# Ledger of designs, part 64: peptides against a protein of PDB entry 3WG5

Target 1, 218 residues: chain A of PDB entry 3WG5
Amino acid sequence: LAKNIVYVAQIKGQITSYTYDQFDRYITIAEQDNAEAIIIELDTPGGRADAMMNIVQRIQQSKIPVIIYVYPPGASAASAGTYIALGSHLIAMAPGTSIGACRPILGYSQNGSIIEAPPKITNYFIAYIKSLAQESGRNATIAEEFITKDLSLTPEEALKYGVIEVVARDINELLKKSNGMKTKIPVNGRYVTLNFTNVEVRYLAPSFKDKLISYITD
Target 2, 218 residues: chain A of PDB entry 3WG5 as posed
Amino acid sequence: LAKNIVYVAQIKGQITSYTYDQFDRYITIAEQDNAEAIIIELDTPGGRADAMMNIVQRIQQSKIPVIIYVYPPGASAASAGTYIALGSHLIAMAPGTSIGACRPILGYSQNGSIIEAPPAITNYFIAYIKSLAQESGRNATIAEEFITKDLSLTPEEALKYGVIEVVARDINELLKKSNGMKTKIPVNGRYVTLNFTNVEVRYLAPSFKDKLISYITD

## One batch from the design tools (peptide; aimed at target 1 S79 R103 L106 D150)

Design b2_p21_6_s2 (made by RFdiffusion4, then SolubleMPNN; from b2_p21_6, 9 letters changed)
Fold by OpenDDE base, seed 4:
Structure b2_p21_6_s2 (fold): chain B 218 residues (1-218), chain C 218 residues (1-218), chain A 21 residues (1-21)
Amino acid sequence: as target 1 above (218 residues)
Amino acid sequence: as target 1 above (218 residues)
Amino acid sequence: PVIKNRTFEVISFKDYPSIVP
């Protein structure tokens, strides 16, 4: 029986235009191979809002389910990472990870202090994050509090409050637990039931370009 | 009967990218020799959050149990050191040591005053430290208070509150007390029962590079 | 711990449409 393929790729670091390129490349590869899904192992402290919004759109336009997996333990989907997760077909977290802290900022001053966004921008992102939560059937109240209170959650809290769908220690447990789940947003206009009963896991490595950019930005 | 090996290494000073390299090197050596465990004698006032998070990940990815031992008497696992401990397979403390004081900061002003982290960052690290505690079956309430109250604990308090697993005066007592204990987090997806009944202790010395960097940064 | 990295969501004003309907 032809093994269904699940792709796994890692995205680590700040969300930038380059991160968009990584998402686009990884999802495109998985689409071309008609994969059952792609799992993105995400570890990010946040990044640029423009890149984040583009990534969300790219995920939503995917021809296959995109699973955001906050992994490994110690990783986070902070700030922009939370938006990306909320825009995805399924969110999983490993134990020892976090999600939240989504208040927009204009940047950092010379003294390292945060430059606050004006209420206009904050309110925009409140509406945006609530919309992502509502569209995905996730907790919009908590999504708002990710901004208004800079709330961050553990995997257990996020699961409890209906922000995420799965807590899993590794890819195998993730596949096992998510098997038979419906995507939280549509794929090609339909909610897809994930089928991981007979899958081959294929890992996508970062490109040379990906490695170089990570080296320069770290 | 082939003696099981336990490695012991020392990490002292501020947590930096170089400290990550030390952890990585020491754990790698112990992994290559299929050691029963590695004990890291830790004495740190804290350091960089990024390095800390990377160290936690490296510990969690270890193929063997990593025991953090706050040692010798007078040592501390302060700030970043607490996170590292909470991310490890077992925490031990010597009498006369301390753990805690985990509030994130942006740095120090010219007058030596602490630049406070904004609530966004503080809440992120609250979630992070709670997640580490929960994953390891340690006291998440106290972990939160390490930040919100800048709480520091004695070994006896930390043991009482379920933050740590062992109070020991030296390596021999540590091995004796931890013999038969299960790791607080998985090794290769499984909780490991420590077996120190017939072990050879091997000490790892700092590399020449380690000595040089310590000399430059101290 | 000391936070050194630029973390969280940085907004570029140039790319956001006038939120005022």
Scores: peptide ipSAE 0.046, ipTM 0.338, DockQ to the pose 0.083
OpenDDE base, seeds 1, 2, 3, 5: peptide ipSAE 0.044, 0.056, 0.021, 0.050; ipTM 0.334, 0.342, 0.269, 0.280; seeds 2, 3, 5 fail the geometry check

Design b2_p21_6_s3 (made by RFdiffusion4, then SolubleMPNN; from b2_p21_6, 9 letters changed)
Fold by OpenDDE base, seed 5:
Structure b2_p21_6_s3 (fold): chain B 218 residues (1-218), chain C 218 residues (1-218), chain A 21 residues (1-21)
Amino acid sequence: as target 1 above (218 residues)
Amino acid sequence: as target 1 above (218 residues)
Amino acid sequence: PEIKNRSFEVLDFETYPEITP
């Protein structure tokens, strides 16, 4: 019986155009190998909105399920990371992680203060994040409050409020708990039931380019 | 039985004079081939008001129905894109997209703040967007609030409030749902009933020029 | 006049301390 493959890759740091390239590369590899799913271990403080939107689009166009896993403990899917998670087929969080804090900003001033986004931009992203939540059958009220209240949630809170689907300590627990779950959005126009009963886990390492970019943007 | 042709083309990025050229080219091809309709997959953050007004005029002068489809998921018909949509024969949105945020601005300052448009300009575009909504039998109150409140809507909200006609996940669902609908504005002086029962879908690729312009304006 | 949202190129979503009310 051909073992279904599950890929695992890590994305860490700020969301940029290079982060899009990482997502695209990882998902493309998993698609080419007809994987059952790819798990992206995500740890991000946020980043650029354009890159985030492109990443969401790439995930939603994936031929295979993309699971966002906020990992390891101490990691976050903060700001842009929350949008990416909400745009994915399944969200998991490890204990000791966080999600939320999605208010857009124009940047930081020289004194380190936030340059506030104008209402036009804030309202745009309220609609956008609510759309992601609604499309995925997740809590759109909380998604809005990630912006309007700058809300951050624990894994337990996020699960309780219907923002995420799984709390898992590691990949094995994630596979076990998500086995038999339906994707929260379609894959190739259909909701997929995840089958993790007989899977091989394959880890994708960052490319040399990925490592270099992470080094220079940190 | 000669299959009716439906063209599909994509327009992405800022609305500029080059975006007008794309609309004109795509619609002209569809007109020349006596297509049943053209679907424009639109993803835009907005752009120039002059280009937008020219695009609206080009759509309204089309010899065939022009369907604006906010696609793919994560896309938007923001700002200028909303005006274009409201000027079209039918609006569809994919889940996870947005429409609205139509307040005009003069540009961005060096610090990234918005340079506000004077009341005279704002009032002009309030009248303009209300006219587009009224002409197309769409919600003119919401159209005004796209400016006055910088409102953005989800597909479900936009459908509910009578801003758009269809929520569709893909081209096939769009064709299915819009089959038998009347255009919201006339085509050659008459409201057209869309016939998508036996259609061939033809995709129009961007020209080399279109690709180059997108590359340099991004 | 421009009818656009700012290019999302300059929009950032970054973690900052929650202002607890």
Scores: peptide ipSAE 0.044, ipTM 0.322, DockQ to the pose 0.200
OpenDDE base, seeds 1, 2, 3, 4: peptide ipSAE 0.051, 0.038, 0.056, 0.081; ipTM 0.231, 0.232, 0.313, 0.272; seeds 1, 3, 4 fail the geometry check

Design b2_p21_6_s4 (made by RFdiffusion4, then SolubleMPNN; from b2_p21_6, 10 letters changed)
Fold by OpenDDE base, seed 2:
Structure b2_p21_6_s4 (fold): chain B 218 residues (1-218), chain C 218 residues (1-218), chain A 21 residues (1-21)
Amino acid sequence: as target 1 above (218 residues)
Amino acid sequence: as target 1 above (218 residues)
Amino acid sequence: PKITNRSFEVLDFEVYDEIEP
């Protein structure tokens, strides 16, 4: 029986293989408890493409709705974070957050200049991000422009353009606004109507490893 | 005689030694023409600390007011960009932009995790960013928190807290709102009152080298 | 403790807007 539990966890910093481990751990805990959903408070400048793709896949394989919440105010779902958000069951943003800027790069030169990804790689990620947008019924044109124009959006713009589903100041407002919404992608083959009536909010703390890596990476 | 000319130039991408060359070129052109000011449309995710410090120094040595304008909507003055802004004669932001997240790092690990700067380096940059804020009569507490809390702010927040001076949607609104403002740091030892009455706006195009590096780094 | 110029050569600030393939 589904518990009236919503998990909230935080993922902050670069998207890496460790970030995958965080997503996997948090989602697994929420799955095991048959939570109504998990909300991931995401604040990321981007990161590794491979880790990002694995995270998206892990979200899409989730037995429960995974809500990406760009939070707190001032946070971003930049680059890899946008892909992760677009791969999720629902996107929320707090006022004063941003989403976008999704152009792939090969890294930085010794002088700190961006090393551009070759057109082949850029085109791959254009196709990929568009697929995530299309599969989730979100704005695929804007998703493409996150790469081709290096577009970044405010929450209000992202909502207006149909990139995200909710603008919310806090978890309580998020739960209130997302209550009764359908997931943008299926959960176990079905679009789920979120039920946030009389829910228990449970915060998942980062593991010691999460804290250590965060501390080393912070 | 000061010309009623305001230069507008764009600096986008990582802060590097090349970005210094861009700042130097743009400011030098505007200085040579005795412009009323130069507005730098800044959109940066951050970059190299050495280049950033050199840019700040170059701005502080400018013979004309240098206005940092975080633009367009969706742009950021992230990390190094915040230092540059705080080192400038006036900061403006467009709605939907951000400023902050100034914690120094040693780079990224092979797995893409952030390599933290040692406390010594972090403390140096805390002192440095606070000095820039204090010298410019801006909020030094918030400047410190850009590092210690990895704080990011919206334009409205940044204005409210006394980090920036102007929120403007475009160059025309920026000129209108900043008209009659005093520079936050001196120009040649004097605080200058900006005069944007009946000004000619001149856009400086990136050099071929700027475009090439932008293209390679974009 | 003195921060050397060499320390500044390796110092970066957080980069937003990057996906490394």
Scores: peptide ipSAE 0.021, ipTM 0.202, DockQ to the pose 0.155
OpenDDE base, seeds 1, 3, 4, 5: peptide ipSAE 0.028, 0.021, 0.035, 0.026; ipTM 0.282, 0.296, 0.239, 0.267; seeds 1, 3, 4, 5 fail the geometry check

Design b2_p21_7 (made by RFdiffusion4)
Pose (drawn by RFdiffusion4):
Structure b2_p21_7 (pose): chain A 218 residues (1-218), chain B 218 residues (1-218), chain P 21 residues (1-21)
Amino acid sequence: as target 2 above (218 residues)
Amino acid sequence: as target 2 above (218 residues)
Amino acid sequence: SAPAVIIPLVGSPKVHEEASS
């Protein structure tokens, strides 16, 4: 009961309805165990807007800070993952990762051709991504460009431009650097200072169902 | 005189990429065997827009008539399934089935809440559903109400209003009533008159991949 | 494929009410 606990979970692949269930399962475990924070190792090339919005909402309502960590090296928080990141308490990127490229699309034709959205829906997602950035005090100008210019950024660029808070190689370095940082959004109405000294790290294994479903969607 | 071959397939559940694959697989089989028609027993609550549009496109390119049959009793062709029906060569409904209810939403939230669709998406789907109805000679005024009023219809109502062509209890009654009917859209440029005198019915089983994906869904 | 946010546009209020019933 008198411990400082950080949960670490992994989320890989297309952001779907099932991805929401994962976020909710992992965050719920951390909440019920009074965790200082949960770190989500995120690698996503794309996903659905509805599941992305539900995840952002679940993070906004989280009773503990949610740290989105673009990891491992070569991972990306592209498309839906970018919104999830902008909608969270703190963003960390591992070296060689990517963030951005969030243009909303209606999807993919028989060819694999891109089916663009009506111009107005692009404006809707611009307003939504600007809102997430402003609510978290992040660079909304760059966030808008994730859509309008299909802008993508490396970790160092994302840090310089004020989109993320940490560049870290691993969980330990993430804890060291983010220790003492205020969350970019509130936890239950209050902006919180992260206390990662003397912390117990607990890893949440992805289930059989997680790995299988992810593999199939792949 | 001649022996006419009719294929029958079952397509159930949410409309997704796997559903497009089912439509493409079953239609290709019927085309290669020079079938008179393929009948799809459709039961769907809804699904993704891109896959629905890809299915409508696959049906437009079909070298043989595609008959959408809302079957069994209790089935529906709601939301995305309505567009598939309106985009097909002939629509049949079994007693006690439903068609319509197509008001687009961005999706469902955590607590039963619904994420509203911006007006541009709504107007986009109004134009698209009116177009499918106009191209097939079906009631465009009523088709719009599938969206603007979330209108849903019984089989008897759907026939009366000119949205569908046939009300049938089974495959036997469907072939009998639809024999001699012209298709509502062309097959390779010409509107084909359906010849169901002297018919061999062939049932297509769902593949291993089809069954696995649906068991996981159940 | 290029990354993009897919707008799924799944379901309707009526369909949701029926599913809840």

Design b2_p21_7_s1 (made by RFdiffusion4, then SolubleMPNN; from b2_p21_7, 11 letters changed)
Fold by OpenDDE base, seed 1:
Structure b2_p21_7_s1 (fold): chain B 218 residues (1-218), chain C 218 residues (1-218), chain A 21 residues (1-21)
Amino acid sequence: as target 1 above (218 residues)
Amino acid sequence: as target 1 above (218 residues)
Amino acid sequence: RKPAVEISLEGSPLVGERLAA
């Protein structure tokens, strides 16, 4: 029996238009190979709203399951990363990671203080993050509190509150725990049961452009 | 009599944190040399709100006059560029340039369509752009229409409506026409009369980092 | 940097084309 392929790709740093290009490239490769899924190892402090919304849309349009995995230990799916995770087919977190802190801002002042977003933006993103949570059958109240309270959760709390589906130490534990789970959103209009019993794990490397942009945006 | 120095520097492309670093570097060099002024040749489609606000603040804190010059022909001070111009000590435009289109957006969708900002953001930036216009004695009604009507103006219209101070074909005509003008905002708490009668023009080149970032963000 | 969702102020791409017509 041909081994099903699971791709693993890393996305690290700020969410930008270049991060969208990375998501698009990685998902497209996995779609072309009819992979069982792609796992995106995510570590982000946040980023641009437009890029985040485009990434969420690209995940929702994926022909295969997209698993967001907050990894390695010490990583976060902060701000935009939480929205991306909530827009995905399955969320996993490694122990020692975090999720949340989703308050929209205009950016940072010269002294590094936050430039606050007007309340309508906050309300827009509350509605948006709640929609992502509701569509995925995740905790919309906690999703709102990621904005209203600037809430951040541990993996164990996020699992307990129904924000995420899996706590896993590594890819092997993730595959084992998520095997037989249904996607939290549809793939091509259908909820898919994940089959990780006989999979080949393939790692996608960042392009030269991805590395260069990461180096410049850090 | 020692020649007064006028610096000329170019800022082109999207307004980002790197664009702030360019403004800061250029203004700092001109401040250190006690220049009569710095002219920033600006060509931008817009950019980030935070970077724009930080640039405006950096201009307002300048120890010397900062002249924004929309240049060359075909250039624009679009969106964030208009705010930066309105925050400056003097605005000039070359024939065949434009200013305006200041509507805040969340960004662009995958298909290139605008992701609209919530009305409170629009209202916040209306208040902000009107404050910049009022503080500089420029047309606050037109500044509002740059947002509410997505208005764009020619140099001749912008001059006629009291948005800008000078239409000039080149640096020499700009210096000639702006000689004896008062700054539209204070320099170190005082309105300065520009003295361009015996000036040496010095061009500041972009750093290697500036060139690399421009190449990657284009 | 603190976590944030950043907003943009982008000009209409049409501004450059409308003056060339």
Scores: peptide ipSAE 0.132, ipTM 0.633, DockQ to the pose 0.532; fails the geometry check
OpenDDE base, seeds 2, 3, 4, 5: peptide ipSAE 0.080, 0.038, 0.052, 0.032; ipTM 0.320, 0.258, 0.586, 0.539; seeds 2, 3, 4, 5 fail the geometry check

Design b2_p21_7_s2 (made by RFdiffusion4, then SolubleMPNN; from b2_p21_7, 10 letters changed)
Fold by OpenDDE base, seed 1:
Structure b2_p21_7_s2 (fold): chain B 218 residues (1-218), chain C 218 residues (1-218), chain A 21 residues (1-21)
Amino acid sequence: as target 1 above (218 residues)
Amino acid sequence: as target 1 above (218 residues)
Amino acid sequence: RKPAVELDFVGSPKVAEKLAS
């Protein structure tokens, strides 16, 4: 029986247009190979709203399940990363990671202080993040509080509150725990039951361009 | 009589946090030397809102006049560039340049279409761009239309409508035409009359980092 | 840097195409 393929790719650093290109490339490769899923190991402090929304759309348009895995320990799906996760088919977190802190900001002032987004912007992203949570059957109240309270959660809290689906120490545990789970959003219009019983794990390496961009943005 | 110094620096490409660093560096150098002014030759398609707002703030906090000069022919002060210009002490444009197209977008979709900003965001930036225009005694109605109609103007139109102060073919013509003009916003709490009668022009080169960032973001 | 969602303002689509090419 041909082994089902699960791709694993890493996305690290600030969410930018280049990060979108990474997501697009990784998901496209996995789609082309009719993979059972792609796991994106995500470690991000956040980034650009446009890139984030594009990434969410790209995930939602995926022909295969996209699993966001906040990994390794010490990693975060902060700000834009939380939106991306909430827009995905399944969220996993490793112990010692975090999710949340989604308050939109206009950026940082010269003194390093946050330039607050106007209430209108904040309210837009509240509506947006709540929609992502609701569409995925995740906790929309907590999703709102990621903005309104700048809330950050541990994996255990996120699981408890129904923000995420899996806490897993590594890819093997993730595959084991997520096997037989349904995607939280549809894949090609259908909720898919993940089948990780006989999978080959394939790691996608960052391109040279991906490495360079990460180096420059970090 | 010690020649008054006018610095000229180039800022080209997308407005990012690195562009802020360029503005900050350039203005700081000119401030340290007690320059009569700094002219920023601007060519930008736009960029990040946070970086833009920080740049505007940096300009408004400048100890010396900051002149935005949309240059060379073919350049634009698009989107974020228009805000930056409207936040500056004087705006000049070379023939064959453009200003405007300030509609905030959340970015570009996978198909290259614009992801529209929600009305709340758009309305914030309408208020913001109008405030910049009003504070500088520039045309706030046109500033609004840069967003609401995605309006772009020629230098001649921008001058006619009171968006900009000078149309100039080169630095020499700019210096000549702007000599004796008052800044459109205060410098250290005072409106300054520009004195370009006996100036030395000093060009600030981009740093290696500036060049690298431009290369990567372009 | 604290986590932030940054808003981007890109001018005319033509310039975005030029930056993406």
Scores: peptide ipSAE 0.112, ipTM 0.554, DockQ to the pose 0.549; fails the geometry check
OpenDDE base, seeds 2, 3, 4, 5: peptide ipSAE 0.042, 0.055, 0.036, 0.034; ipTM 0.269, 0.308, 0.524, 0.550; seeds 2, 3, 4, 5 fail the geometry check

Design b2_p21_7_s3 (made by RFdiffusion4, then SolubleMPNN; from b2_p21_7, 12 letters changed)
Fold by OpenDDE base, seed 5:
Structure b2_p21_7_s3 (fold): chain B 218 residues (1-218), chain C 218 residues (1-218), chain A 21 residues (1-21)
Amino acid sequence: as target 1 above (218 residues)
Amino acid sequence: as target 1 above (218 residues)
Amino acid sequence: RKPAVELELEGSPLVHKRLAA
């Protein structure tokens, strides 16, 4: 019986068009190999809304389950990272991570102060984040509060409130706990039951380009 | 019995004069082939009011039903996209999409702040969007609130409030759910009952020009 | 305090809504 392959890749730093290229590359590799799933180890402070929306679309168009794993301890799925997670087939968090703080901003002024988004933009992203939560059967009230209250949650709180599906210390615990779970969104129109009973874990390294771009944007 | 042909085309990005050319081209192809309908997969943040009004007129002059489908998940019919949808023969949304945020603006300042439209312009578009909703038998109060409150809705909310007709995950579900529905506006002076029982779906690819223009405007 | 890294909307598709009436 062919072993189920699970890919693991890392995405760290600001969400940009280059982060979209990373997601697209990683998912495409895993799709081509008919992987059981891909796990994306996510650590992001946030980033661009356009790139975030494109990433969400790319995840939702995936031919395989995409698991967002907020990892390692000290990582966050902040802002754009929360939207990406809510758009995914399964969310996991490591202990000592955080999720939320999704209030849209226009940017930072030269003095580092936040430029507030107008109500039009805020309301758009409220509707968008609620839609992601509702579609995935996650807590849409909390999803809204990630914007309206700039709410941030621990893994335990996020699990309790139905924002995420798994708290896990490492990939092995994640695979064990998520084995037999259904995806929170469909894969090719079907909710998939994850099968991690006889898995080979394959790590995807960042490309040279991915490393350069992360270095330039940091 | 000749199979009913349904065309599917995509329109993504800002609403401009080039977007009008896309709508016109797609509808014209479907008209020439006596299609049962055309489905436009719409994903737009908005755009120009002039182009939007021309697109609405082109849809309303169509010899065949034009279905606006806010697709894929993560897409929006924002601002100009909402007007276009409200001007169409049928509106569908995929889960994870949004509609609304129709407040007119003059543009963006160099600091990214919104330049507010004067009351005269705002009131014009309130009257216009209400007219589109009323003509199509859709919720004119919500249509106004898309401007006055910058309201944005999920597919489920939009369906519940009578803004849209269908929530569907994909084209097949859309065809199934919209089969036997009447158009919300007339086609050649008649309300048409959609017949999707024995359909051939034909995808219209964007022209090379369409691809270039989207790339330049992004 | 690390500025709450809010969603940078610099490239928000909404920012390009030139409702040029």
Scores: peptide ipSAE 0.036, ipTM 0.244, DockQ to the pose 0.085
OpenDDE base, seeds 1, 2, 3, 4: peptide ipSAE 0.036, 0.028, 0.029, 0.036; ipTM 0.265, 0.254, 0.500, 0.295; seeds 1, 2, 3, 4 fail the geometry check

Design b2_p21_7_s4 (made by RFdiffusion4, then SolubleMPNN; from b2_p21_7, 10 letters changed)
Fold by OpenDDE base, seed 3:
Structure b2_p21_7_s4 (fold): chain B 218 residues (1-218), chain C 218 residues (1-218), chain A 21 residues (1-21)
Amino acid sequence: as target 1 above (218 residues)
Amino acid sequence: as target 1 above (218 residues)
Amino acid sequence: RKPAVEISLVGSPLVAERLAA
């Protein structure tokens, strides 16, 4: 019996245009193979809002479920990573990870001080993050507080507050717990029930370009 | 007689956090050597607003004059490049270059369509670009039109409208024409008169990291 | 020092349209 395939890929570091290309490549491969889902192991401190919005749109246009998995322990889906997660079909977190801290900034000054975003930009992202939460049936009040209070949550808190769907130690536990769950947003206009009963896990390796860029940006 | 040094460096491609690091490195080297000025040969289609604002701030905090030179022919200081230029001590353009097209966007959708910035963001950047123009004694009305009309100018038009200070074919002509000009913004709180009568031109090479990133982003 | 990750959600790529060659 041909096993349903679940792809797993890693995306680590700052959210940039290159991160978009990684998401696009990984999702496209998984779509071409008619995978049951793709799991993106995400570890990001944040990044560009434009790249983030493009990534969210790419996820929402996916022909297959995209699961954001904040992994490994010590990882975060900080800032842009939180938006990406909230835009996805399912969110999982490993113990010892974090999510939140979504306040937009203009950047850092030369002295490392934060350049605050004007209220108009902050309000835009409040509306945007609340929209992502509402569309996915996640806690929009907490999503707002990710910005207004710069709130960060543990996996247990995030689950409790209805921000995420799964706490899992590894891919096997994630597959087990998410099996039979409905996607939090539609796939091709329909909510999909995940079926992980007879799956083969395939890991996507970074391309040569991915490795080179990661090496340079680290 | 020890010749005054003018550094020349090239920055090409998208404006990113790495572009900020390049600006910082180049300006720091020139500051350490007490250069008369640094000329940045700029060719950019645009990039990140955050990186742009950080670059502008880094230029404005420079201990030496920073001259933006849109070069070579065929180059542009588009979008973010225009802001950087307007934030600098002097702007020069080579014949056959362009400046402008400053309308902010949120990004590109998967189909390559522009995601328009909300009016609040557009208005912020209108205020910002006008401030840069006003502080530098450049044409703030045209700076606004770089956004509102997505205006692009030739070197001759930009000079005529008081957006830039010099049209020059090469570094030698730039040095000749800018000699005796005052900086359009202060250096360490004072307007400086450029002295290029007895200068040595030194080219800064890209670092190994610079070359590697350029190779990957091209 | 953790590289100050510019969480700059300021998403405006001021990217001029690549003239499609």
Scores: peptide ipSAE 0.064, ipTM 0.322, DockQ to the pose 0.293
OpenDDE base, seeds 1, 2, 4, 5: peptide ipSAE 0.039, 0.042, 0.030, 0.036; ipTM 0.266, 0.315, 0.299, 0.275; seeds 1, 2, 4 fail the geometry check

